# Ledger of designs, part 169: peptides against a protein of PDB entry 8YR4

Target 1, 309 residues: chain A of PDB entry 8YR4
Amino acid sequence: PRGSPALQLVVLICLGLMGLERALNVLVPIFYRNIVNLLTEKAPWNSLAWTVTSYVFLKFLQGGGTGSTGFVSNLRTFLWIRVQQFTSRRVELLIFSHLHELSLRWHLGRRTGEVLRIADRGTSSVTGLLSYLVFNVIPTLADIIIGIIYFSMFFNAWFGLIVFLCMSLYLTLTIVVTEWRTKFRRAMNTQENATRARAVDSLLNFETVKYYNAESYEVERYREAIIKYQGLEWKSSASLVLLNQTQNLVIGLGLLAGSLLCAYFVTEQKLQVGDYVLFGTYIIQLYMPLNWFGTYYRMIQTNFIDMEN

## One batch from the design tools (peptide; made by RFdiffusion4, then SolubleMPNN)

Design b2_p23_7_s2 (from b2_p23_7, 12 letters changed)
Fold by OpenDDE base, seed 2:
Structure b2_p23_7_s2 (fold): chain B 309 residues (1-309), chain A 23 residues (1-23)
Amino acid sequence: as target 1 above (309 residues)
Amino acid sequence: LLEEFLKLLQEMLQQILNAPGEV
């Protein structure tokens, strides 16, 4: 933001906190590995207690992944509120200025409440998309790249290859199945709007329907519209289950291949028991953001479609 | 980068607001 050095500093601090989150995503599994190795070696209590305390502190900074935000993520989110408010206000003022530059013919053809609803949707979609790209998509891609590099350097090139193939296949299938699913969602939304329109038209014409005793006919037409909607809703919901199951299968196969290879290297004394636990923990940490990636991609697509309309 | 992205989004929003037809 040109003009507020304070907001520029807040953005730089937020970027620094994002870098710290990436470092924590690597360090937490490493400290967990070290605990398992120290327990296996029957190390002295003082070394174990320090490593456990350090792990718990790092885990507090990182958070639990599913539903629990870490201290660093909470601090980032808190600092970002001011940047989001500045961005939202700037977009709202630009939209409002542009609406005043539009021709009288454009304003006479549209209801003021519809124009304001389009402006609010536009502002929310823009601000939502930005926050989503910066705080979810980019960090997830960075964590995948860091994961591939880490496993290639500290384990074996085969582990880096398994993670690369698993994550590439996961992302590709997530995109392809989500694009395929978007057709069913569009058809469902169109039929939902048509079903709502029929209900509104029947209620607006209530006196006419009552005069002709056509209540049974309107109920049957509404029932047919609901059955048609439920057929499309089922396809949309079933396609979501198929996406989730495909994602689960890809991660399951990657975890199986990598876990078997890790177990083999542990039996050959090339890796420690802690390295097996590290691999499993790190793959699960990569999977947690990716499970939402299909929802993320769909929200991005919806925001783009809601921007195109 | 955020300002360029905001400009790009502003240009996209202006194109959307200026496109009268596909509602």
Scores: peptide ipSAE 0.006, ipTM 0.388, DockQ to the pose 0.013
Fold by OpenDDE base, seed 4:
Structure b2_p23_7_s2 (fold): chain B 309 residues (1-309), chain A 23 residues (1-23)
Amino acid sequence: as target 1 above (309 residues)
Amino acid sequence: LLEEFLKLLQEMLQQILNAPGEV
């Protein structure tokens, strides 16, 4: 932010905290590995207790990983409130200035209250999308890349390949199935608006409906519209379950392939029991932010559709 | 409006990505 060196420092601290979150995402599984290895080796209590205490402290800092409420994530979110407020205010002032530069003919042709509502929705959508891209999308992609590099260097190239293929397939299927679902959601929303319009028109014409004793006819027409809506709603909801199940299957297959390979290398004494636990923990940790990815891709698409209209 | 919002979004993204300390 050009206007305040204090806000610039806060942005730099937030970026530093994001880097710390990436480091914690690697360190927490490593310390958990070390605990399992020390337990397997029947190591002295003092060494075990120190490693467990260090792990719990790191886990407190991390929380559940990306998208969870760990101490570092909460501190980042708290510090970012001032930056978000500055950014929102700057966008609102830019839009307001631009609206004042528009011709009188443009203002006479549109309801000022509708323009303001579109501007407010646009500002909220832009700031929300930006915050989401910076704090969820980019970090998740970074964690995937860091994971591929880590497993390729410290385990075997095969583990890095499994993670790469699993995550690439997951992201691709998430996009493709979400685009397919958007058709069902658009059809549902169109039918919802049509059903609501019929209910409003029937209620506005209440006196006419009452005069002709047509209440039963209007109720049956409304029932038919609801049944048609529910048929589209079912397709939308069932397509969401299909997306979630497809995502779960891809992660399950990646976890199966990697876990079997890790178990094999443990039997060959090339890896320790803790390495098996590390792999499983890291894959589950990558899955948590990716579960939100499909939800937010839908929010992006919705906000773009709402801005085109 | 959409193109201007997309440009604003791109400018904001570029400002955050290229100069995170100047925003």
Scores: peptide ipSAE 0.008, ipTM 0.459, DockQ to the pose 0.014; fails the geometry check
Fold by OpenDDE base, seed 1:
Structure b2_p23_7_s2 (fold): chain B 309 residues (1-309), chain A 23 residues (1-23)
Amino acid sequence: as target 1 above (309 residues)
Amino acid sequence: LLEEFLKLLQEMLQQILNAPGEV
């Protein structure tokens, strides 16, 4: 933020907290592995109790793996409120300045309320898009890369390959299915607007409809428009279920392949029982942010379409 | 408007990436 050293320090602290969150995503599975190994070895209670207490503390800092419930994420979100307000105000002032530079002909051709609504939507869309990119998309990609490197270095190269193939397939299918869904959503929104316009036109012409006793005809025409809308709504909703199920299937296959390979290497005494638990825990941690990736990608696409208008 | 806005977004993103302290 140009001109505020205090906000600059807050951005640096937020970036430091994002780095800490990446470290916690690796450390929490490692400590959980160590607990399972200590339990298997029947280690002394003092060592076990210290490792469990450390794990619970790290899990409190990380939260539930959704990136929204941990102490570090909550502290980051709290500190970022001032940066978001500064960014929003800067974008609002830039849009407002640009609107004042536009010709009088442009202003006379548009309703002031529509111009303000476009400005407010533009500001909200940008600040939302930046927040989703910086706090969800980039961190999730970083966790995937860190995961591939970690499993390739500390496990067999086959584990790094399974994670790479699983995450690459997951991201590719998420993008392709989300682009396919965007067509159904656009068709649904167009039919919703057309159905609403017909209802408004019928109500504005109420006197004419009543003069011709055409109320039953207008109701039937509105019913047909609703049925057509519901057919498009069903396609949109069914396509979301298909996306979620496809994502679940890809993660399930990756978890199955990697868990079987871990179990095999534990039987060969190349890995410990805790390493099996680490792999499963880490894959589930990668899945939690990725489940929302399709929603973020759709929000990004919507915000770009709303900016093109 | 969109090109200027994408350019502004790119400049903001580049400012966040290159100088996290100057935003």
Scores: peptide ipSAE 0.012, ipTM 0.449, DockQ to the pose 0.013; fails the geometry check
Fold by OpenDDE base, seed 3:
Structure b2_p23_7_s2 (fold): chain B 309 residues (1-309), chain A 23 residues (1-23)
Amino acid sequence: as target 1 above (309 residues)
Amino acid sequence: LLEEFLKLLQEMLQQILNAPGEV
């Protein structure tokens, strides 16, 4: 925001906190590894107690990882409130100004309540999409890249390759299956809206329905519309289960391949027992935000379609 | 609205990318 140096400083602090979250996502597994190694070596209590205390403090700062409510994430969210309010107000004023530039014929052809609802949806869509991209999508992609680099440098190029192939396949299948699923979701939403519109129309015309004793006929038409909706809902829900199962299978195969390779290198004394635990912990931390990535891609697509309409 | 959104996103990205150079 060029007009407020204070808001620019808050954005820079929020970016610094996002960088700190990326560092914490690497450091927390490293400190957990070090605890396992110190326990295996039967290290002195003072060294163990310091490492455990440091791990718990870092875990408090991180929380559950990307998309969790850790201290750093909460501080970032708190500082970002003013930036969001500024962005929302700017978008709302731009939409409102544009609505005033539109022809009188356009305004006379539309109900004022419908125009305001479109403006509110537009503002919420833009602000939501922006926050979503900046705080969830970009950080998740950054954590994957940092993970590939970390495993390639500190373990072996083979671990970096396993993480790369696993995450690339996971993202590709998530996109492809989500695009395929979007067809079923659109059909479901269209039938839901049609079913709701029939119920509202029947209730608004209640006097006419009662005059003709047509209550049983309207109930049967509503039942048929519900059955048709449930058939589409089942396809949408089944496609979500298929997505989740496909994602679980890809992560399971990546975890299996990497864990077997790590166990092999531990038996050859090239890695420590703690490095096996680090690999498993780090892959699970990468998986947690990625589970939501399909929801994420869908929200981006929905917001894009709602802006085109 | 999409063009204005893309412009806003581009302006924000440019402000994020140019902010290290004016500091």
Scores: peptide ipSAE 0.008, ipTM 0.431, DockQ to the pose 0.013; fails the geometry check

Design b2_p23_7_s3 (from b2_p23_7, 15 letters changed)
Fold by OpenDDE base, seed 4:
Structure b2_p23_7_s3 (fold): chain B 309 residues (1-309), chain A 23 residues (1-23)
Amino acid sequence: as target 1 above (309 residues)
Amino acid sequence: LQEEFQKKLQELLQQIQNAPGEV
């Protein structure tokens, strides 16, 4: 934000908090591992109590894995409200000034209310998309990279490879299936608009429909349009279930392969019981933000299409 | 069109609420 050193400081604090969230995503599984190892070794109560207290404090800062409930994430979101409002207001003022520079012929040819609605949608889409990319997509990719590095350095290269293959396959399938699904969603939205337009036209012409006693015909025609819409809605919804199930299967296979490999190394005394728990916990932490990635990619695509218009 | 439709739908709903015996 140009012109406010206070808002620049808030942006730097938010970036620092994002870095802290990445550190917490690594530390929380490590401390949980250490608790399981200390319990397995029957370690002295003082060491266990400090490790548990530290884990609970770190888990409070991180939150319940959705990221949305953690103290650090909530503080970041709270501080970002002022930056978002500054950005939105600046974009709105730029659009509004540009609209005033446009020719009188352009203003006479378009309804001012439609232009304002396009401007408001454009502003919300741009600001939402930028905030979305910065706070969800980039951090999730960073967590995957950090995870691959961590498992490759502190476990075995095989764990890093499993995470890499699982996440790469997950992201690729998410993109491909989301692009395939976008066809069904576009067809659904087109039929929804057509069904709505037919209902509007029938109710605008209500007197004519009444004069010709055509009420039953218009109701049946509307019913056929609803049935056609519901057939497309079902395809859209079923394609979402298929996406979610495919994503769940990929993560399940990655979790299975890595958990079996970890269990094998624990039986060979190369890893501790806590390392098995760490792997499972870390994969689940990576999976939680990724579940939303398909919704996110769809929002990005929709907002880009709304900006090109 | 959509605002006029919502207005006519509200007027129709209000007519149905005011004359429940003719529907």
Scores: peptide ipSAE 0.008, ipTM 0.368, DockQ to the pose 0.010
Fold by OpenDDE base, seed 1:
Structure b2_p23_7_s3 (fold): chain B 309 residues (1-309), chain A 23 residues (1-23)
Amino acid sequence: as target 1 above (309 residues)
Amino acid sequence: LQEEFQKKLQELLQQIQNAPGEV
């Protein structure tokens, strides 16, 4: 971004965090291999526990893989909000100023019926997305129940309890934080609609604006509306990062508790090395679709409210 | 604008399918 050295520093930090994420993508499998080797060699518990704890910490930083909601990815996303807002505001102001410079023929050539058809296609696509989300949420809840039953029957009641507590806490926090976040998203959407309405009204009255040479005044009013919108957008986006980080923390704690307990039972020869691999893989598989659960819950809730009106 | 909006919507749908997280 030109004109803000602070935002340039943030871009450099975000690039550094992207490099760190790539390093974690290599280190996490290496540490996982080292755990499997230490379990196979029957290494002392202290060395094993330290390596498991280090792995889970690295996995917390990485998250579920490339593009995951890991700590490093969340920190990058949080820092990037201000850079995105600066870029979006600059592009929107350039588009708005250019639309005021355009000829009357361009405005008359666009039929209002095309804008309505775009809105209707948008609504139909959101409805199709909801059906897709419902068809992914229900299977994910089934996979959690199957997982609790499986670990309770084939491992030990303690593993089933860890999965139950982890998933129950995850779902509860996801719902509570999503309901809290919905207030910020509604406030953002209402201000977005008000900002768009002002832009449309200014563009429909462009002849009057041009006659009074008020173009600079309308651009400044639009800039103020964008700044107000971006204040609400930041709250919405920051609340999303908080949700994703809370989810990552809960899964990280479940993975830590379960992996340490599994490693202990392998050292006691009650479980095999393959069972450790199974537990870690299964928890990660449950985590991937659950990351979107907050989005799914909110989208379902919004459409139920919009169908009642 | 319709094709760009449909492209952005398809890109959003692909991001929803391929990215872990909340949108």
Scores: peptide ipSAE 0.018, ipTM 0.504, DockQ to the pose 0.185
Fold by OpenDDE base, seed 5:
Structure b2_p23_7_s3 (fold): chain B 309 residues (1-309), chain A 23 residues (1-23)
Amino acid sequence: as target 1 above (309 residues)
Amino acid sequence: LQEEFQKKLQELLQQIQNAPGEV
């Protein structure tokens, strides 16, 4: 972005954070191997606890599975909102100015048949998301219940309690924060529709705008409407990052508590090194579908709110 | 008219998301 040195710095920071994600993808397996070796060698508890805590901290930064919901990815997404808004606004203003220059040819070329194809893509996307949610959410809830039972029967009851509390808190916070976000989304969509209506009305009346040489005035009025929209979009997108970070924090705390407890019981020879590996793998497996669920639940609420307008 | 404007806007936004260099 040539116009703002602050936005250029944000882009460089985002690229640096992408490099950090790649470093975390290498470091996390190394620290995990070190924990397994320290458990096998019966290392002193203080060294083991420090290595486990460091591993969980690195996992919190990386996130579960694809890294898309780690602290580093959330921070990158948060910083990128302003860059995306700058790019979007520049593009929308370039399109709007170009459409005022080319208006007659563009209006004559419009065919009603392309409108129906957008509505059909919207409805097919909603139906596909609903089916994906039903086929992934129900199995994930079953896997959580099976996991709580498994850990309660084959491990100490404390592990079943940690998984239960972690998953219950995760689901509850996901619902509560998503309901809170719905207010920002409705306000954003209302302002988007108003901004689009104003742009369309200006483009329909292009002959009048051109007759009064008012193109600069209409572009500035559209810029002001985009700035108002982007203020609401920022709240919506920032609230999304907050949801993802809250989810990552809950899983991170559950992974910390359970991994320390596993490591302690392995040092007391009550559990095997394989049981520590099992717990860590199982928590990651539970987190992966739940992370997608939060994203798709947000997309469904999107599409329902977008269909009400 | 709103939907075609939205479609062209989305197509252009998608072209710019695919062009990483002009940020």
Scores: peptide ipSAE 0.009, ipTM 0.390, DockQ to the pose 0.013; fails the geometry check
Fold by OpenDDE base, seed 2:
Structure b2_p23_7_s3 (fold): chain B 309 residues (1-309), chain A 23 residues (1-23)
Amino acid sequence: as target 1 above (309 residues)
Amino acid sequence: LQEEFQKKLQELLQQIQNAPGEV
């Protein structure tokens, strides 16, 4: 973004965070290997606990299996909102200005039939998405229940309790924070529709705008409407980052508690090193569908809000 | 008008997202 040195600095920070994500993708497997080696060597508990804690901290920074929910990724996404908004606003203003520079014949020659076809593709995509979400939410809940039962039967009841508490807290916070952010999304959508309506009204009145040479004035009014929209969009997007970070914290705490407990039982020779690997892998596998659940619940709520307006 | 504007806007936003280097 050539016009703001502050946004250029944010881009550089985002690039630095992308480099850090790549470093974490290498470090996390290395620390995991080190834990397995320390468990195999029967290393002292203090060294093992420090390595496990360091691993979980690095995993918290990296996030889940896709990296999309990690602290570094969330921080990058949060910082990138302002860059995206600057870019979108600049593009919207360029298109809008160019539309006012076009000939009257282009505005009159618009086929209303292409408009209806985009609306139908939107609605069909939403309906297909809702069905896909419902058919993926139910299996995800089943996988959680199966996971709790598995850990309760094949490990100790304490592991089943940790998984149960972690999953229950994750689901509860996902619902509560998503309901909270729904207010910001409704306000954003209402202002988006108002901003679009203003742009369309200006373009429908193109003859009048052209007659008065008011193109610059209409572009400025549209800029102000976009700035107001982007203030609400930022709240919506920032609330999404907060949701993802809250989910990442719950995952991190569950992984920490379970990994430390598993490592302790391996040191007491109650569990094998393979059981530690199994626990860590299976927990991560249970959280992968949950990350999708948060996306699914968001998409379901979005579609319900977009259907209510 | 809204949808053709939105479509062109989305196409341009996608082009910008796909070409992150020039902005």
Scores: peptide ipSAE 0.008, ipTM 0.377, DockQ to the pose 0.013; fails the geometry check

